# Ledger of designs, part 22: peptides against a protein of PDB entry 6GMG

Target 1, 331 residues: chain A of PDB entry 6GMG
Amino acid sequence: DSDDRVTPPAEPLDRMPDPYRPSYGRAETVVNNYIRKWQQVYSHRDGRKQQMTEEQREWLSYGCVGVTWVNSGQYPTNRLAFASFDEDRFKNELKNGRPRSGETRAEFEGRVAKESFDEEKGFQRAREVASVMNRALENAHDESAYLDNLKKELANGNDALRNEDARSPFYSALRNTPSFKERNGGNHDPSRMKAVIYSKHFWSGQDRSSSADKRKYGDPDAFRPAPGTGLVDMSRDRNIPRSPTSPGEGFVNFDYGWFGAQTEADADKTVWTHGNHYHAPNGSLGAMHVYESKFRNWSEGYSDFDRGAYVITFIPKSWNTAPDKVKQGWP

## One batch from the design tools (peptide; aimed at target 1 G63 N253 F254)

Design b1_p26_1 (made by RFdiffusion4)
Pose (drawn by RFdiffusion4):
Structure b1_p26_1 (pose): chain A 331 residues (1-331), chain P 26 residues (1-26)
Amino acid sequence: as target 1 above (331 residues)
Amino acid sequence: SDVDDALTTYMDTMRAAEAKLRARAS
């Protein structure tokens, strides 16, 4: 009867996954089966396949956060985040639009702020920034050389990110990555690391001391990207879900999607990996399923979330959790 | 810890949204 979280059992390294295919842009499989796929195409350490460890299986079993947790080796901090927001569209649709049939002004403002974000440009911005970071760490063998290389390209590219504080989440992103300092990971050598990207969908109205309207309909001024850099201050994100509008209405507080470092130029052809909920086959929600969605399917989101952030972190190059290509389903 | 609190909150919200989630899976 218990809807307790259970850890999926160990899968032998030779066990192949059951086949599955995408339908209308998304593919899903039970977590036990995805572990088999992950061990075949994502588990490589210096080209050697590995069994998903007990610890990794435990992380994965927590739901959507599990895929990103496993692939990055760290519970997601969301410290370095990017998004795109059309300020002109937002200001114009506020002073020119009107609430629709059945909206409070707070609901109208909350929706307009939501629709003013552009998740394609937001992902595109994280893409170009991660590329600059990777070029900066290519031949840099200490952090100082990495930061010098990073600032040099940003200045020459006239990127407002060059003026970020030395201790900002941007410039400290590499040094604050645990696997960067690990002897078996980056070993304080930026050339052994790689920038990767994952996404977080979340709710904007997370201030418990704010009006109910913002908790139910969103805070338009919350989690907007800074101009020029596109950085999103995630420090006030506390994993607080959207408040219900009527009794019995439940919302999920966040969703994580793993992109990695795919080389596909078509943002619409990129695949994003995420789970539906924690693993509980003997309980109410049932077994965890891993979803592999095209970008548009992922960025469609839900009413639970009115904010999207595209996050950059680092993993060692010796890993294979962020390959150049990601295929939906199996084979 | 903050991670434990975040995971607990996530699992509670998943339970609370179960009917919605089942509708989505259908």
Fold by OpenDDE base, seed 4:
Structure b1_p26_1 (fold): chain B 331 residues (1-331), chain A 26 residues (1-26)
Amino acid sequence: as target 1 above (331 residues)
Amino acid sequence: SDVDDALTTYMDTMRAAEAKLRARAS
């Protein structure tokens, strides 16, 4: 049901964007203006800027996921996801901590689990893996060469990912990327592709067979990264939102933030692009806005979510949707 | 499809959380 969703109109290719509005460490603008910036900065294919197509504008109109969708070239599959969980902190807090006043045991455990995730370390793990993948891609002209390179890189670094099954999302991610197979994309040449990162926020308590408390306050055991690899099994993420704890309360099922392939070493200075909601200029939600947030702003998330994953996918190097440097706002 | 379901749920939950979303934007 997309009754009030509207696809933003086309913007002239040479139209320059209006200045963004700074807001609490973010730069924000209406979606139409983001399209203008996107065309000037991120639209380039083989060095030539492109007008955002109707299809791309339609993807973008879906809000937060739309930003990642347009820039990655496909709907997020979220299969290759990383996080960092401090198990010692979790166990210690459960043992020695106490529920806050008015907090139920289930609420306490859910909160402690949420707080035991380290967003920065999760992000860094994803960047580390993306770097390894990029090295493996660089001189590989077929998938077999890529996989061999990848295994060698992992072995050299004594990375536990080397023990993953060949059918794991880690090894299958490239071949399952549509743009890898496209003639004007990778054309089945790994060296024409690069790893990129986006992030998804979602709810842990999605199992309908579990207790109501877990659905309301989180499942402390769900969506934890595997030790050593940092991989999160996302197979049980069915985009189910947090259950309301009171009448009238509602939660969104997910949020997405686009990072790409920025080379900024300081995580705090990286820029994350995301949308507030789907575009409904004639509806109650109003026009979609796009935010360019610093990592702190993005990683903070919302109460709607108790999990954050950093996901790796691939785009052609000929695309400029994931530049080395992202400038926040305009100009 | 799974994608359609995800997007449908997204849009539904967005509408349900409109007041909260407006607060986030302010």
Scores: peptide ipSAE 0.595, ipTM 0.920, DockQ to the pose 0.889
OpenDDE base, seeds 1, 2, 3, 5: peptide ipSAE 0.058, 0.039, 0.035, 0.037; ipTM 0.773, 0.753, 0.735, 0.746; seed 5 fails the geometry check

Design b1_p26_1_s1 (made by RFdiffusion4, then SolubleMPNN; from b1_p26_1, 19 letters changed)
Fold by OpenDDE base, seed 4:
Structure b1_p26_1_s1 (fold): chain B 331 residues (1-331), chain A 26 residues (1-26)
Amino acid sequence: as target 1 above (331 residues)
Amino acid sequence: SEIEKEIQQSYESQLAAREKLKAREA
């Protein structure tokens, strides 16, 4: 743990948030104020407002991953991930395109691969699958019933996911969710759970045995979605950052954004909640800030990353960390 | 950008969080 990281103090349950401020097209606030908002809006368990616990505040304090952690109830495992990749575009650009002035071949290929991912389609695929899963959950009172329902739904839609192995993250995700097994959570009842979505940005060039160029500029072949399913094999994601291209350069290993289960059909109007760095109010980094971004601002990512995945997990329906409507900022 | 810098500054905490997860799962 960073020696400078501090768990934010408890906020009174009835304390209202201060107004958020605009920041690069996003709504921004300090972590303490986000806790206040969270308690007012997202904290509800079985309809009852809750104070954020010390454990939850500790999770939140870890920065960008902390927002997803506190709202999903578990540290992200990223097993059930989706993306969209335009292979034809990629091939065409490699064939007919040329490196920019001063751009190496490796840089060119990495860039073209990055640009061949469609964030909106990836997000849409995740939402589609989440909807299917939610239908399968709705009246299933045991895992067997859920799996049967899921297979039926997939068959009806002629979805390639129906061919996934029983051990696939697609089928095993629910049973591997801690809150599903908790007495006050799902209590092993799928109908008490709902699918939720978060996003991870990360680097493709993580293979230490690959060329230095791939580690610096991306691996064009890494972390592509499987055709038909859109599933991304995340097994090789070891949270390794992009390699420096010059002395003193450094990159962060990932970013996380929380979407939850918003019902807004227009992707551009969806709100993504994410954090900057770990909370260090007495350190050089300062206090953690939380951002609420629209999809466009979230999906842009940073130069640190060349991959974006949309991940499905589950939370109890009794939690309000993934409401149908998310309001950006405060008030 | 300022935001990118802020994300980069989260690196240590991100690693720490991952290590904590590993310890919990062991």
Scores: peptide ipSAE 0.024, ipTM 0.587, DockQ to the pose 0.044
OpenDDE base, seeds 1, 2, 3, 5: peptide ipSAE 0.035, 0.032, 0.032, 0.034; ipTM 0.740, 0.736, 0.740, 0.737; seeds 1, 2, 3, 5 fail the geometry check

Design b1_p26_1_s2 (made by RFdiffusion4, then SolubleMPNN; from b1_p26_1, 18 letters changed)
Fold by OpenDDE base, seed 5:
Structure b1_p26_1_s2 (fold): chain B 331 residues (1-331), chain A 26 residues (1-26)
Amino acid sequence: as target 1 above (331 residues)
Amino acid sequence: SQIDEDLETAYQSQLDALEKLKKREE
């Protein structure tokens, strides 16, 4: 139960991490050791190492979402989300494909929909948009300048995002970022901010008024990206897990992975940082562990989820939680 | 608040166990 959650203790600023352990192609360590690594590598503010604060440690203690939380500086709102969906593949498979042996029609449709999403293309779209945003942020010293730059960049690229409403999460994301407004953050100066990316895995069948089949096997029509923009309406994501398909079966509500602002062009070489569960060293779940996974391991997800979104948010450039290069594990 | 609700339903699974299971199923 969530009542077992404990905030990890402070780690001395100069304490070096112990070596990470290999785990199914990932680098894995206990949360306390991740804090040590974080302080050595990611904690820097204006080039100076910082001890992870009690507040940050508390955020981190919430598990997978905690990793994204501590590195982004805010609880994920998931408003600016991207994905890629192959509509033609979906339609063709539904028309010409057949359920597997023992597979229900609803299960078949849910699976086909899941398989019609392309995680790599979704990630690439988010990276593309983040790059556009970063160019727009550059030399923009007020929000108006940023928005003008953004519109210009989109027009030059003939990007469908140029047609988004001014109130769209796409245009409002920066102003809605707390660190943008903070004196020690952006201080309302867009040029002090940079776009970063994280990913969320979740279940499509969250509508409580929908059929049981959709809740069990997925809603093929839910959380699809808009054509041209790749934007996913996340407003209906309420962290509702997949419904059990058999007695005693249970599913997790979400998973979060932190990418940041890595410049590695090869998606397969990018590193994603995530946690397994909330920190409960004295509880049944045990201590929280942090994983650093390559894209292949992250994007594969679990049967708990049939949707993956790549979300853009912003952090101050003075933070080192999103460096250009992320090294997997330690040392 | 939405945040409070989200935190109440926070991730409670053992990802490491899931990964091990996944590996065995492959």
Scores: peptide ipSAE 0.053, ipTM 0.740, DockQ to the pose 0.416
OpenDDE base, seeds 1, 2, 3, 4: peptide ipSAE 0.059, 0.048, 0.048, 0.050; ipTM 0.739, 0.730, 0.742, 0.741; seeds 1, 2, 3 fail the geometry check

Design b1_p26_1_s3 (made by RFdiffusion4, then SolubleMPNN; from b1_p26_1, 19 letters changed)
Fold by OpenDDE base, seed 2:
Structure b1_p26_1_s3 (fold): chain B 331 residues (1-331), chain A 26 residues (1-26)
Amino acid sequence: as target 1 above (331 residues)
Amino acid sequence: SEIEEELEQAYKDELAAKEKLKKREE
């Protein structure tokens, strides 16, 4: 029952974190210790450390999405999502490949589709777009100036995003960001904002009107990026988990990983912060844990998911939730 | 809330998934 979720208690602002523990190539800690780290490293507003508020602690308590929520300042809407899909690889493998022993045709097609996504290229595309957006934000003091700058940048780079509709999530993302409109945030000044990235893992076979096989093994045609832009239509993502393939099997609906605005050029060295489940210290699930993973461990995901999207949103530059350098673990 | 229900279901299943991953890495 959702009734077992507990908001983690407040941590003193000066309390230092305990050391993280290694966990299968990740740094792991309990949520309360992450709050301590967050207050020391990420809490800064206008250069001043802040205690994590009750509201922020409540957001965090929701698990994997909570980490992205507290750091982005809003519940993930996932509207501006990017991925990379190798259509030629997909077609060739379907044509020339064969199901493995015991693998159904639907399972084979789902697997081939999953393997045709390139997580690194998807991440790189999101970083490229975020960089363009950040340049457009620079010295733009109103939304019109930002949009004009963005169009110019895209034209200069011959980017297919220049052809997107004005109502596209690409162009509307800034205006739809609550912190952009806040007096203590962007205050309607684009130059006070920066683009940040998080990732979502989810299941492709979410269409209830589709075949049972697609729900069990994936929908090869679902959630593909548009050619040229890399944009993924996330409108059909309803947080529906993979259907069980055997009795007693269960899958989770999503995973979220926070990247922010790290400047590390090597994707493999980037750090992704994510949670396991909602905080239920007195319940069957137990306390929430927070993980800091390198890109490889994050991008591998779980069998629960066959899609990974890299999403762009915005935060005020005055926030330190997305620093240029992130260290894994503590100290 | 609808979000809480979705999150609750997601988290119950996440424990099981993570345990499976731990077993694969051993």
Scores: peptide ipSAE 0.053, ipTM 0.748, DockQ to the pose 0.419; fails the geometry check
OpenDDE base, seeds 1, 3, 4, 5: peptide ipSAE 0.035, 0.037, 0.023, 0.032; ipTM 0.730, 0.734, 0.592, 0.731; seeds 1, 3, 4, 5 fail the geometry check

Design b1_p26_1_s4 (made by RFdiffusion4, then SolubleMPNN; from b1_p26_1, 18 letters changed)
Fold by OpenDDE base, seed 1:
Structure b1_p26_1_s4 (fold): chain B 331 residues (1-331), chain A 26 residues (1-26)
Amino acid sequence: as target 1 above (331 residues)
Amino acid sequence: SRIDEELERGYQSELAAREKLLKRLE
């Protein structure tokens, strides 16, 4: 069967979603039904619900990245990414731990590195930074004002991000956001924008010049956050999947989960929206499904990935793709 | 497209296999 991507058809603006189905702690539905929910809940521009455009439906149809794409308004660039890594745990486990029976040294080190990342702390760091950014945006009517506010906020909190270069992804993220420059978006007014968060799962062992073991079992030193800031250099992420460890084995390149700007303080109660694969209703992959997962389900990830990053971007406040509260499933 | 190619490469992934399994159980 053909695995060609198909753009889902338009859904009537007033069509209500069918009920989602539970799936291992997640709420699941087919992409067409998600479009219906999206139009009812997330489509609002300036308080008015909108039909998902053909372009947006096309973006969505790309699967796991599609949900983040349609809700953020741009293909993820992943430039402003955060994580948390427990260096002491990593060193201690490497020194005092032992490989499991049948586990190679490389496999052991890769596993220990993966387990040394704290997804909750990484997420919390991104939320902290997003909060700082939102305060800086609120009363800033030009980029200079935003940057000044941001520096002041960081100074008040004694945050290491204050020492970042002016050209760093941290300070340049807003100006590099297309919707910020759009007349119907930010219109170059920071106060019209808000920070939002999504997450990317990916493989650490992407360096083709590295050992085969690192490509198979992970690179323990790759994609670690910088001390103090929590920033992850994502420049080396080229969407290269994990290398097979056995004949016929294959892995996915990445996974994306959309959080937005939920205000729920308990990370475990936050909802993450993500897709499985590109929409191929007549192909071998089948129709795209959209999942709404709690943080626990999202952060667990898959064996395909040993890294998780929490990325900050911006959307216009007039969009409702990142509401304060997200309800899992339908109704 | 490049994106399509990237996602197509995941067809034989563990994730894809799990999804197929779940469909069979339905």
Scores: peptide ipSAE 0.028, ipTM 0.715, DockQ to the pose 0.296
OpenDDE base, seeds 2, 3, 4, 5: peptide ipSAE 0.026, 0.040, 0.026, 0.037; ipTM 0.629, 0.755, 0.629, 0.749; seeds 2, 3, 4, 5 fail the geometry check

Design b1_p26_2 (made by RFdiffusion4)
Pose (drawn by RFdiffusion4):
Structure b1_p26_2 (pose): chain A 331 residues (1-331), chain P 26 residues (1-26)
Amino acid sequence: as target 1 above (331 residues)
Amino acid sequence: AAAAAQAEADAARINAAYAEAEAKAS
């Protein structure tokens, strides 16, 4: 009867996954089967396949956060985040639009703020920034050389990110990555690391001391990207879900999607990996399923979340959790 | 009514598990 979280059992390294295919842009498989796929195409350490460890299987079993947790080796901090927001569209649709049939002004403002975000440009911005970071760390063998290389290209590119504080989440992103300092990871050598991207969907109205309207319909001023840089201050994100509008209405507090470092230029052809909930086959929610969605399927989101952030972190180059290509389903 | 309560209970279960994952990571 227990809807307790259980850890999926170990899968032998030779066990191949059951086949599955995408339907209308999304593919799903039970977590036990995804572990088999992950071990075949994502588990490589210096080209050597590995079994998903007990610890990794435990992390994965927590739901959507599990895929990102496993692939990055760290519970997601969301410290370095980017998004796109059309300020002009937002200001114009507020002073020119009107609430629809059955909206409070708080609901109208919350929705307009939500629709003013552009997740394609937000992902595109994280893409170009991650590329600058990767070029900066290519031949840099200490952090100082990495930061010099990073600032040089940002200044020459007239990127407002050049003026970020030395201790900001942007410039400190590499040094604050645990695997960067690990002797078996980056060993303080930026050339042994790689920038990767994952996404977080979440709710904007997370201030418990705010009005109920913002908790139920969103805070338009919350989690907006700074101009020029596109940085999103994630420090006030506390994993608080959208408040219900009627009794019995449940919302999920956040969703994580793993992109990695795919080379596909078509943002709509990129694949994003995420789970539906924690693993509980003997319980109410059932077994965890891993979803592999095209970008538009992922960025469609749900009413639970009115905010999207595209996050940059680093993993060692010796890993294979962020390959150049990601294929939906199996084979 | 029962279906709406169940939907709320399901969301609460997911949110609790995510809270436990955050606590574990600390």
Fold by OpenDDE base, seed 4:
Structure b1_p26_2 (fold): chain B 331 residues (1-331), chain A 26 residues (1-26)
Amino acid sequence: as target 1 above (331 residues)
Amino acid sequence: AAAAAQAEADAARINAAYAEAEAKAS
């Protein structure tokens, strides 16, 4: 029950983290200890360490989404999302493949669709676009200059994103970022902002008007990236979990992983920060834990989800929540 | 306010299957 959620207590600014523990190839710790690490490493505003505020601790307490929330500065809107889908693989497997023993046709189609997404290529597309955006931001002192730079960059690369509507999430994302408008944030100056990335795992079969099979086994046609751009229409994502296939079965509604703006060229060496559930130390769920996973561990996801998207948003350059290098665990 | 309301609605559906899923995948 969400009513059991508790805001973690404040941690002294000088409190050093306890060591993280290994967990299935990732580093794991309790939320209070992550707050300690966050204050030492990620809390900096204009180079000065900050104690995590009560508001930020409250955001963090919401679990996996809370990690992205506290580091991005806003609740995820997921508007600017990218993925990679192999249409040829999908068609060929549907035509030539066979359901496994005991697998229904709907289950087979859902599985084939899930397997036709390439998480690494989706992530690389998001990184490519973020790089283009960062170049467009660098010397732009108003939104008009940013948009002009962005269009020029896209034209030079012959990128299909250049054909997006001016009101699309791609072009409107910056102006719709609260921290861009804040005096101590971007102050309406694009050059004070940088693009950052997080990832969302979710279920494709969310349409209540669709068949029960799609809700149980996935909708093969839902949340595919547009050809050329890689953009995913996230407008129909309402955080509806997978439907149970048997009595008593339950699935999680989503998972979020924070990447930020790491410069590590090898995707497999990038670090993703995420939480397990909302903080309920006195409830059945227990205390929230935070994980720092390598890309392999993050991108694998769970059976609860058949879609992964890589989302671009923006934070002020003065924040250190998205450093060039992220170290896994502590020390 | 809108973000908080959305967060509460979303949090209500989060569960602890995370650790169990990790154990199964290991």
Scores: peptide ipSAE 0.168, ipTM 0.794, DockQ to the pose 0.064
OpenDDE base, seeds 1, 2, 3, 5: peptide ipSAE 0.063, 0.028, 0.028, 0.134; ipTM 0.762, 0.644, 0.650, 0.778; seeds 2, 3 fail the geometry check

Design b1_p26_2_s1 (made by RFdiffusion4, then SolubleMPNN; from b1_p26_2, 13 letters changed)
Fold by OpenDDE base, seed 4:
Structure b1_p26_2_s1 (fold): chain B 331 residues (1-331), chain A 26 residues (1-26)
Amino acid sequence: as target 1 above (331 residues)
Amino acid sequence: SKAAAENARKAQLINKAYQEAEEKAK
């Protein structure tokens, strides 16, 4: 029950983390120990370490989304999302492929659609766009200048995003970021902000008016990226989990992974930080654990999900929650 | 928001695949 969620206690600012535990290419630790690492490595505001506040600890306690929440400074809205979908592969497999033994047609189509997404290309698209946005931010001291710079950058690159509506999440994302407006954040100065990336895994079959098969096995047509831009319309993501196929079966509603603004060019070497569940040390779920995973571990996902999106948001440059280099584990 | 918090509360056992693998490896 969600009622057994507990906010982790405060950790002394100078307390060093205990060693992380290696697990299947990941580094794992209990949430309290992650707080210790966070305070040593990621807590800095204008170069000064900060103790994680009660509010931040409360956000973190919500599990996988909590990691992204505390590091981005806001609950994920997921509006500026990117993915890569191989339409040719999808069509070819539907035409020339066949269901596996015991696989229904709906299950086959859902699986083929899932497999037609390329997580690495989706991630690279998000990184490309984030880079463009960062260039547009760099010397812009008001939103108008930022938007002008952004359009110029896109035009120079012949990027289809230049044709997006002014009200599109792509252009409105910065102004809709709370930390951009905060005095100690961006203070309405785009040059004080930087683009960051996180990822969300979720289920495609969320439409309650659709067939039961789509809810059970996925909606092959849902949450595809727009051609040219790679933008995914996330408006219909209501955090509805996959429908069970048998009594007692249950699926998780989402997973979140924090990337930030790492500069590592090799996607396989990037580190993704995520949590397993909400913190319930006295409940059946137990204490929350935090994982620092390589891209291969993160992008694999779970059977609970058939979509992965890479989302761009913004944080103040004065925050160190998205450093250029992330070291996996401790020490 | 309250809605966000409610949705967040539903995040459970995301690491189940790896947990199961670890248990099998013991």
Scores: peptide ipSAE 0.034, ipTM 0.725, DockQ to the pose 0.048
OpenDDE base, seeds 1, 2, 3, 5: peptide ipSAE 0.028, 0.028, 0.024, 0.029; ipTM 0.695, 0.635, 0.614, 0.701; seeds 1, 3, 5 fail the geometry check

Design b1_p26_2_s2 (made by RFdiffusion4, then SolubleMPNN; from b1_p26_2, 13 letters changed)
Fold by OpenDDE base, seed 1:
Structure b1_p26_2_s2 (fold): chain B 331 residues (1-331), chain A 26 residues (1-26)
Amino acid sequence: as target 1 above (331 residues)
Amino acid sequence: DAEAQKKAAEAALINEAGKEAEEKAK
């Protein structure tokens, strides 16, 4: 019951975290201990540690999305999302493959579509675009300068994003970021901002007007990236979970993982931070736990989801919620 | 809508037991 959600209490600014627990290649801790780590490592504004505010603790208490919310400074809008889909693989597997024993045609098509997404290539595309954006931000002191720089960078790379409409989420993302407009944030100066990345796992079969099979086994045609750009239209993602395939089966609505702006070139060595559920220490779900996972552990996802998107947003450079290097666990 | 966002956020339930079970099955 969502009514059991509790905001974690404040932690003293100088309290050191307890060691994280290793779990299946992940590092795990309770939310209160993550707050301690966050204050020591990620809380810095202009190089000065900050206590996590009551508002930030409330955001964090919402679970997996709460981790991304606290570190990005806003609830995820998911407007600037990227993925990679192998159309040739998909067509070939549909043509030459066959359903497994006991697998229906709809199950087969949904599975083949899921397997045709390349999480690593999707992540790399988002990193590539974030890098282009960061170059465009570096010397831009107004939005016009940023947009001009961005167009030049895209032209130099012959990137298909150069053909996007001026109203596209790609070009409007910075101006639509609250922290860009804040006096203590970007203060309308693009050079004070940097691009950051998070990921969302979700279900493709969300259209209530579609077949029951698509809602149960996935919609093979839904949430595919546009050719050339890699952009995913997220407008139809309404946080609707997978439909049960058997009595008593239930699925969750989404998962969020925070990457930030790590510079590690090897995707497999990058660290993704996420939560299990909303904080309910006195409820049936119990206390919220926070996980720091390697990319392999994150990108594997769960059977609840058949799509992964990598989303770009922006934070002030003065924040330390997206450092160049993230260390897994504690110490 | 902030209220809709809060409701959606509260519905995110991937418990540790479920995660461990899925990871063990892979």
Scores: peptide ipSAE 0.038, ipTM 0.738, DockQ to the pose 0.052
OpenDDE base, seeds 2, 3, 4, 5: peptide ipSAE 0.026, 0.025, 0.025, 0.032; ipTM 0.662, 0.658, 0.653, 0.728; seed 4 fails the geometry check

